# Ledger of designs, part 70: peptides against a protein of PDB entry 3PUK

Target 1, 227 residues: chain A of PDB entry 3PUK
Amino acid sequence: ERGLKSVVWRKIKTAVFDDCRKEGEWKIMLLDEFTTKLLSSCCKMTDLLEEGITVIENIYKNREPVRQMKALYFISPTPKSVDCFLRDFGSKSEKKYKAAYIYFTDFCPDSLFNKIKASCSKSIRRCKEINISFIPQESQVYTLDVPDAFYYCYSPDPSNASRKEVVMEAMAEQIVTVCATLDENPGVRYKSKPLDNASKLAQLVEKKLEDYYKIDEKGLIKGKTQS

## One batch from the design tools (peptide)

Design b1_p30_2_s3 (made by RFdiffusion4, then SolubleMPNN; from b1_p30_2, 17 letters changed)
Fold by OpenDDE base, seed 4:
Structure b1_p30_2_s3 (fold): chain B 227 residues (1-227), chain A 30 residues (1-30)
Amino acid sequence: as target 1 above (227 residues)
Amino acid sequence: AEEEEQAARDKALRDAVTKYDKEIAEIRAK
């Protein structure tokens, strides 16, 4: 068992593949940069074949239409990915695929959702949000998808302070997503000096974890586990 | 016929894997 990788795969299998699976039906799967990395970290092509995926395509690339097949979009809720989807289905006569199942890796902003609904609603069979915004690297190791996180967090330039806060907030949110995925409330551990970035991040994580489990559907605050 | 079908399946799988690997490589290169 591959620990975190297996958990992530199980989540994707349940939330995405099992949700849209039809017996005897094959789909083309469209991935963006993040979801490509995500899937590559936790599954093989053979696993995807078993889930009824015949072909994987990069959503950012120009692709030939396969109008007889349904498409499974497993993508991040970004303007870029959404725009690519809209190009695939923007015209009824020029649809690249028969229909679409859309699964976002995180909350899709209303603005993006409304764009999709307005232009492509008839082509969409499913549109769901799942909560996976991290990439498992090892059994208990994951990478956060926060662009320029290293640069801004470790920048000595005071002018980057505002951006640093935004990045740290995003990181904290993703860590909470990991916890939610693992169904664990970890004890936050860090090695830093007081008021260092690591300390601030830890505080943000702790706060967000508290908020998450407070509002959790189970209504129960889970005890802290070792992380 | 069965051998041909199996060969076709194997080819399809290889092609799929190759394509996927290429995409991963491209993403990793960025």
Scores: peptide ipSAE 0.023, ipTM 0.388, DockQ to the pose 0.020
Fold by OpenDDE base, seed 2:
Structure b1_p30_2_s3 (fold): chain B 227 residues (1-227), chain A 30 residues (1-30)
Amino acid sequence: as target 1 above (227 residues)
Amino acid sequence: AEEEEQAARDKALRDAVTKYDKEIAEIRAK
């Protein structure tokens, strides 16, 4: 286990999931851009399922209400994320979820905190600040910019299968782009899990790499590099 | 129509949760 990722996961598990854990209760988790990247760096969907998360949703997107379920907001203390939260709970008729647990990744300004209290206090079961403002990175790690990758790749909803495929394709394309830019043909390594997402991504990357280097004008058969 | 659609979504979600509970229970029993 990579030390920094494990540490970050342990922190999130203790500070967020264990704090709001209720036996037999499932929650919908809402993430923003930062927390999506953070969780994707240190956990898998199976880990989230074990922590009582049934689905993850992007806080910035319009979502269908699930009024019988509680929501876990793991978000940055930004006006944008807070405004999205307020839209979910600002009106009695428009409440998307039964209640909210809010965990901020950093100190929440008093202005934002007061705004939340004024409008949504009755819907909030927990509101805490945790101190996780960094994404664990390893040597030679490239961050892919694929919107909603974590949501679709780790969605248990079969209706998202097509979206998942598109996202996986986009991820594979970006990986190939990085390899091409670095003039490297890396060996693809993955750990197979029941969701087989890693395997699928690896296959897509391998296929795209093959296609790229076959077309490479330089005709240079480059050996696989260890990266 | 919107209420019916929402009810259907809610049911689907409950069913999914039930399935996950079962799967997790099976994993823990191993």
Scores: peptide ipSAE 0.016, ipTM 0.314, DockQ to the pose 0.014; fails the geometry check
Fold by OpenDDE base, seed 5:
Structure b1_p30_2_s3 (fold): chain B 227 residues (1-227), chain A 30 residues (1-30)
Amino acid sequence: as target 1 above (227 residues)
Amino acid sequence: AEEEEQAARDKALRDAVTKYDKEIAEIRAK
C-alpha cells in the first residue's frame, strides 16, 4: 500500500475520472501548477491514459484549439487558473474545446464562481469541488497549498501578525481536509520552537478536527485516533 | 496493420509521457 498517495489517487479517480467518464471518449486534461504536482505525486501518465486522458496541457500556456474534443479542467480555485479557463471559453467564436468539465481542488469563492457562470455557463458540463488541497510526499507526509506560508509564519515584523493568523487558519483548514480524506481523527503532535508557531497551528487543527468529526458521515460521534 | 496500430499507440504513449515529464520538470524548476 502506498499510504497517502494511494488514498489521494483513489479519491481523484472516483471524484473526477469516474464522474465524467464516457466509454470510447478521450479528453484533454488541463492542469495548473498545483494539480500538476498533485498528479505527479500519486500517478503515472499510463494511469491517466487508462482513465481516458489523451493529452495533458498546462492551463497557463497558449494552446491550439481542439474544438472537437472535450476538456477536463482539474485546477485550483485561483484567479489565475480561472482567468485562463475563461480565456478558453469567453468568446463564442473562439472556444478552444467542445465543452468543459471543471473540478476544483478546493472550495471555489463565490466571486470566481459567479464570474464563470456569467461568461461560460453554456460550455460547462460539470463543475465540482473535490476538496484535495495538499500534495502527498510520503506515506503520511504532505505539502500544503498556502502561498507564502513560510514567509508570514516566520516573519519577525509585527505588522504581519494579521496575515500570519490568516495563513495559520488556512493551513489548519487544509490539514483537516487531509484528515477527512484519510477518514482519521488523529491526535495532534508538534515540536515547540521559540516562535511557538507549531503550538498555534496545533491548537487550530485540534479545534477544527473537533468540529468536523463531531458527527461522522453516518451520523455517529467519532473519537480521536492515534496517528 | 495490427503491428502498425500497436506501434502508433506506443509512440503516442511515449510522446505523452515525455510531454508530461517535461511539464513537471519545468514546474519544479520555478
Scores: peptide ipSAE 0.021, ipTM 0.378, DockQ to the pose 0.020
Fold by OpenDDE base, seed 1:
Structure b1_p30_2_s3 (fold): chain B 227 residues (1-227), chain A 30 residues (1-30)
Amino acid sequence: as target 1 above (227 residues)
Amino acid sequence: AEEEEQAARDKALRDAVTKYDKEIAEIRAK
């Protein structure tokens, strides 16, 4: 049985590295906080070297230009990461690399996408969303990338109720992403707690899973995975 | 030429590993 880490690595390899691979070409890879954690959880530096990555750089840090090399941006679709990318390619004088390949870990909001298109479209060779919004910890354990999820989901403050719903929706979406990555339609099990968070999340996940598999790219209705 | 290429690869590897490890450590420390 291939653990979650192996599945995630395979997904990244296929969706990112194979997509932009050119024989004999080395790239600089730019990572943000999330993708650094993600890659560290599922691969080694030697694996990245085999994929034609010569150097890994933090997108948030000031970097010296390497104008002869192409850059692979594997980043989250956040304003912070996008702004850092735009600084690298926003002007001819500030162009740090020869060209860019951009792979977002999730859906990029239209506002950010339009900002990229308007400022540096000529420098971009590829822009793709790969839909990986979780970090594998163990074979069946993962961490969701939802800011303040714990605070809002478990807050007893009624004023946070609306925000709690938004956070739970985001969590449910990421869980569906995990299922899609694993190509599984799991049965959802939960234990009810006083705040009913587990029950609500489970219901959201079930609904989203149903929707996902009904309209999947293959048009195949997948049965529930036997637990 | 081959030796220079290998040396360049080795340097790139060392640099990449060092940077990567450092970044991971920094992220984990936060």
Scores: peptide ipSAE 0.022, ipTM 0.401, DockQ to the pose 0.021

Design b1_p30_2_s4 (made by RFdiffusion4, then SolubleMPNN; from b1_p30_2, 16 letters changed)
Fold by OpenDDE base, seed 4:
Structure b1_p30_2_s4 (fold): chain B 227 residues (1-227), chain A 30 residues (1-30)
Amino acid sequence: as target 1 above (227 residues)
Amino acid sequence: DEEAKQKARDEALKNAVTKLDKEIEEIRKK
């Protein structure tokens, strides 16, 4: 069973492919490291072909121009990915593609957004944020994509305490979002670490799940499901 | 440049949490 994978694929299909799909039009899709992993986890190349994608390219690599085709950028809102996009469209005379559709996997900071607008707004047909910041591995197994999560969670520097808290909160929210999307209230299991990060995260998840399932549409508390 | 990048990441994290909260609430109401 691929419950989580199916949910993620459905979300991508609806939010990205259906949004920019035009009859008879093929696009080149540009992916970064995260979105490559994301798509590979929940779809096949044949699925992408059905959505009008002719070829997938790595945004970080140098690519030959295909000026007659539009490009679909499905990328994370990072300076690195944005800079690569800007290299493709930053020069009016050297656009690699006919036009761009940009879909960010998460919130794009205003600084990056403004940078894009200032440089190549005329080339952009769509620019949207979607909320897919996790990678499904199995039906209920996924990897979270929180910026610098490992670094801040395991940093011994007390100055990073506030950032660590934000990261933990974001991770907990992602887990709850996944659970909510699947309409499941899972049991939480964790391995304790010396810094007790796993325990803290588990507590945050449990608290958030409790809050979420405390009152459903019918005022009922959902029972815990197998995780 | 690195400081600017870090600031952007921090803002992204904060906003991500807010966005996720909204999504959770929307799902809850469906």
Scores: peptide ipSAE 0.005, ipTM 0.240, DockQ to the pose 0.026; fails the geometry check
Fold by OpenDDE base, seed 5:
Structure b1_p30_2_s4 (fold): chain B 227 residues (1-227), chain A 30 residues (1-30)
Amino acid sequence: as target 1 above (227 residues)
Amino acid sequence: DEEAKQKARDEALKNAVTKLDKEIEEIRKK
């Protein structure tokens, strides 16, 4: 049932995490839009912690320097992502991180690769392509497109609590939208996580589904569908 | 008919997601 997701995770684990793993070393991981969706589809924050990732950050956002830590960039080979990387290491005196490991999800054009080498070669410990250009999906499984959902839902920082709530609300709304579009009233199933995000999200979804079907144009309350 | 229905559903979903994304963005700016 989750065969494709597990395959993708194994690929990432082998190609990225195992490749740069160092005992006792923690890294900051930088993600872009695509890789955020990719990882959110096939792993949990606990999985990333096991792989030596302490924090995940959005490469597109302004970030505070953590000069004592190495950074793992898992990004698509796009001008936007590359430019953000270059901003992190472009200044000799203002490097955001100690060093960089770069893993591209696909073939990196020579133009971008050369630009990186010319500007930041001394800071780069790895630069590889892993060729994962798709997000794994299962039947009746959907990847939600909620910006920064992965960051806020899995953030251990209490300062993000308010943002987490907003994101969870948005996720619940999207799930309801999917259900409405598919004309389904699903029974909600979830697995408990350390942060109990799944339980809270499930409750929000159930509440919103109930509200939706109560006011349905058909005037009918649909029974729960096993999904 | 089923194919047409599916296409319509897909379009509706796309539109709904787009709308929600905009709303979320507005909330984050506040």
Scores: peptide ipSAE 0.000, ipTM 0.243, DockQ to the pose 0.034
Fold by OpenDDE base, seed 3:
Structure b1_p30_2_s4 (fold): chain B 227 residues (1-227), chain A 30 residues (1-30)
Amino acid sequence: as target 1 above (227 residues)
Amino acid sequence: DEEAKQKARDEALKNAVTKLDKEIEEIRKK
C-alpha cells in the first residue's frame, strides 16, 4: 500500500528488522496488542517471512519454550508487556528463548528499563526505542493509541476534566510522533466545537511541534510542510 | 532433520498468518 502505511513499514523495516537481521537466522517475534494492530495495518505475513520471522506469538499468552531460537520483542513500553518479557527471561533456569532483541514503540520509562536491566541483561542482545505510537488506516489517515480518548474528551462530567487534559496531552504527543515519522511539520487545522477540544488539541500539537523541530537530533530547524 | 524443521516452521507461519488475518478482520468490523 502507498502513503502512510508504506512509510510506517519502511520505518519498522529499517529500525527493527534491518537492525537485528543476521543471514540465515530465523527469529520468533513477540507482539503485544498495539504492535499486532500496527503490523497488521502496514504489512503482510509474507513480508515478515522475508525479514526472517518464522513465527509470530502474542506476548500475553502462555507459550511453549523454543530454546534454540532467538526472540524479537516488538512491544509497547508498558508494565504489562515488560512483565510478560520478564516471565520469559527472568528465571535463569528456564528461559523461553535463546536470546532477546527488544524494540520499544516509544520511550521506555527508567523504572521499566532498570527492571529489565537488573533481571535479564545477559539475555538481551539489543534494546532500542523507536518512536511509532500510531496506526495507519489510509494513505494519510492514522489512529491514535490513547485509551478512553473519546470518553474523556466528550464527557460532560466535570470530574473527568483532569483526565481529559492528560488524554489531550497524550494525543498531542502521538501526533508529533506521526509528524516525526513522516518527516513533516504540518500547519495545524481544526474546526471549532462547542467544547473547544479541537482548538485545545491543536494548540498542544502546535506547541509540541515547535519544540520538536526547534532543535532536532542534528541541530537542524525544519520548516512547515503540507499535510 | 533440517528439512523437517523447515516444514514445521512453514506450517507454523501459515497458521500464524491465518490467525492474524482473522484478527485484523475482526478489528475492521468494529
Scores: peptide ipSAE 0.012, ipTM 0.307, DockQ to the pose 0.019
Fold by OpenDDE base, seed 2:
Structure b1_p30_2_s4 (fold): chain B 227 residues (1-227), chain A 30 residues (1-30)
Amino acid sequence: as target 1 above (227 residues)
Amino acid sequence: DEEAKQKARDEALKNAVTKLDKEIEEIRKK
């Protein structure tokens, strides 16, 4: 029953995460509408943590800069998603992240590709196309009955606000545990904004990391780890 | 020694991930 999901995940893992993986490096991942649905269909947030993703952000939202961290863009080759990316790197003053890895879910038109190269080439370390432009049909059954972390993070439904907070708290705690285990402090900083769940998660992680390193058993305050 | 440390880190990561999954599942059940 999960054969297609497994295949899709293996493809993403190999084509995206393994391609840009660096030991001891954490990244912020940017998703659009399609890739949010895609990842939610074939993986869990814990899987993404294992792949070195500290925070997931919606590319369409206005986000606070985290200039010390690299960003992994897993997006559709659409004008909307590309324009959002360009806003993140279009000017020195507006640069959101340290560098970008871009993975498109399908063929990127030359016009869009050239636009990216002209504006942001110095900030891009990878720009690849992967052939995953479909959502596994088995996931189209939105089993509302088993909301995963993605559902809570991206659901616009206000009724899920309390559940979102609980999930984000749990995720933040585990991220800190992972960072502590790996002896890393990614130094993710976000300002909390309404409806910005990813920013809230990042803020929680930062707070918990600060608390951990201030009160760790060794009494050592470690500097922020560069991604 | 470094290999042993890496193995320990990997194991700790797996444990942390497992814990998170469990916590999420518990939230789903409530």
Scores: peptide ipSAE 0.012, ipTM 0.251, DockQ to the pose 0.034

## One batch from the design tools (peptide; made by RFdiffusion4, then SolubleMPNN)

Design b2_p8_3_s1 (from b2_p8_3, 4 letters changed)
Fold by OpenDDE base, seed 1:
Structure b2_p8_3_s1 (fold): chain B 227 residues (1-227), chain A 8 residues (1-8)
Amino acid sequence: as target 1 above (227 residues)
Amino acid sequence: MEFDIKKL
């Protein structure tokens, strides 16, 4: 299968499961709302078992300690998900798991990273960002799962202008992770009428693509993907 | 909103 789902799964397998794999070791995997949807879209439970995952738990729910097992946190870099992680390891006597591997779906802000480092650094074996903040639906179709995106993008209320900008920034970041997952630096085309929403989003995507591939320039400068 | 990401 050469579809988007397969590409996403392969990236997760390489970036997450292969990175923390130890022979004969089983892990508990902790998911949030987004990563639950993401994994459900691109793999089966049998695939996760093959990768050494014995149990999947929701990070937001109360969970029984399994102190002899290591935990794999595959989560979004949100205050909510991070706070739930911190509760699992905040006290030496109350650690829910033996150790943690953390994989963020996107860039983790320094504020959240520093909070983790200050509280739980000794319990963490890995902490990485994998840059997958979209959900593959079909071989060539994805969704961004941005709450209220439609409302804020098309709201006639001027009071929503700041929220519209935040939503467009989030969508642009997610689109860049699609391009990064495909290893592509495309040109962006948009319809300019009747609203400027497409133009604004396109400009944000172009800018963020440039920023993303410039940071990689300390290695291989990836130019625009030529057709 | 209509937009397309294409290889140039």
Scores: peptide ipSAE 0.007, ipTM 0.385, DockQ to the pose 0.026
Fold by OpenDDE base, seed 4:
Structure b2_p8_3_s1 (fold): chain B 227 residues (1-227), chain A 8 residues (1-8)
Amino acid sequence: as target 1 above (227 residues)
Amino acid sequence: MEFDIKKL
């Protein structure tokens, strides 16, 4: 049993592949660095073939146009990934693919969304946020894949204080996507240490969980799950 | 969040 990996794969299958499925249609899938790691952690190439994916391409690499095929973009909501998408569809004369389905791993900022809307709206068949911004490592282990997180959280340099806050906010958002993926609203526990990092992160997670489920409660009030 | 194509 794959545990967390199977839950993540099932969520991706439902939220992405089932959402854009068309009978008899093959798609090219575009991945960034994060989503490459994510899919590699929870599925095999054979699984993707069964979902109608014929080819997987890196969004950051130069690619030959395949104008007769639709593209499925499974990407992080970053300026880099969005800019690569825009290069594929931004020019009316140089569209690389027939149309696009876009699935973001997390909340897409309005600035990036508006940039996409202004440039490529006619080429987009679907745009969705799926809220999976972590990588399942084992049945009960995940990583956030934030290389600089360790450095900024533990840097003794005061000049990194603002960056530390940004990183902690991002980590808290990612942890909320774990909870959302598990369909859980847990109480957050932390161990007090000489550094207040764990306490700060816990408070951020709690606040963001409240915000997440308040937004969802306008549809489904999920009380705190007793862990 | 789902973005309706009509909102695009």
Scores: peptide ipSAE 0.022, ipTM 0.495, DockQ to the pose 0.161
Fold by OpenDDE base, seed 2:
Structure b2_p8_3_s1 (fold): chain B 227 residues (1-227), chain A 8 residues (1-8)
Amino acid sequence: as target 1 above (227 residues)
Amino acid sequence: MEFDIKKL
């Protein structure tokens, strides 16, 4: 059995690097906090060099323009990451890079997508969602990288109820990406006592799995968003 | 919180 790290790397290689590969072309890769952790967990710098990445940059940092090179954005679909991308391509005269390939780790909300489309569509060569929102730690171990999850799930403070729901939804989405990465549609088992947290999360996961595979069966895989 | 994923 190939370990989870190798499966994740293979998926990234196929969905991201092979998708935007051009012979003899080097790219600058832009990462956010999550994708930095993700890639660090499943590949080495040498692997990225073999995939045509010459430089890795943090999307949140100020960067010098390299106008002759294309940029590969491998980022989470967050307002922060999207806003940083938009700053790189906001004006025709001040574009940091020649063009952009964008790969989101998860579903990009329509609000963020429309914001990108309205401002930078001409600079974008690819825009895809790859559905990997977890970090493989070991062959059979992953993390969701949700630091506040423990606090909100187990907080006795009623004021945290709404935040608990948001966190559980996010965790459920991330768990679905694990299943999707493994190409598995599992049944979910949980312990119902002493707290209902496991039950709630299980129900969310089951619902989202159903939604995910219903979309997949309908061939509505958001394929090539032609920019 | 404990959950298990069983392959169907």
Scores: peptide ipSAE 0.008, ipTM 0.401, DockQ to the pose 0.025
Fold by OpenDDE base, seed 5:
Structure b2_p8_3_s1 (fold): chain B 227 residues (1-227), chain A 8 residues (1-8)
Amino acid sequence: as target 1 above (227 residues)
Amino acid sequence: MEFDIKKL
């Protein structure tokens, strides 16, 4: 399969499963709402079993300790998901799992990162950002899973202006993760009329693409690949 | 503990 789903799955295999793989070792995987949707869109339970995952659990649900097993957290960098993780490892005597591997779907704010470091550093084997914050739907179709995006983008109520900006920033960040997943630095085209929404989003995406490739792991600025 | 951060 050459579609977006297969590209996303390969990236997850490389960035997450290959990174923490140990021969003969099984892990418990913890997912949040977004990563549940993400994995459901691009793999099957049999695929996860092949990658050494024995059980999948929702990070928000109450869970019994399995102290002999390591846990793989594949989660969004949100206060809610981070707080649930911290509860699993907050007490030395009451750790739910043997150790943790943490993979964030997007950039983790320094405040959340520092909170994790201060509380649970000794329990963490890996902490990485993998930059996949979209849901592949078809070979050439994805969704961003941004709640109320349509409402805030097209609301005539001026009181929603601040929320509209936040939503557009989030969408732009997610679009950049699509480009990063495809290894593309596209030129962005938009329709400027009758509303400025497309223009605003395009400008945000272009700026974030520039920032992304300026700080790329290779320290190189990738030129525009598509016009 | 290894932190490998790929920033956007």
Scores: peptide ipSAE 0.014, ipTM 0.481, DockQ to the pose 0.663

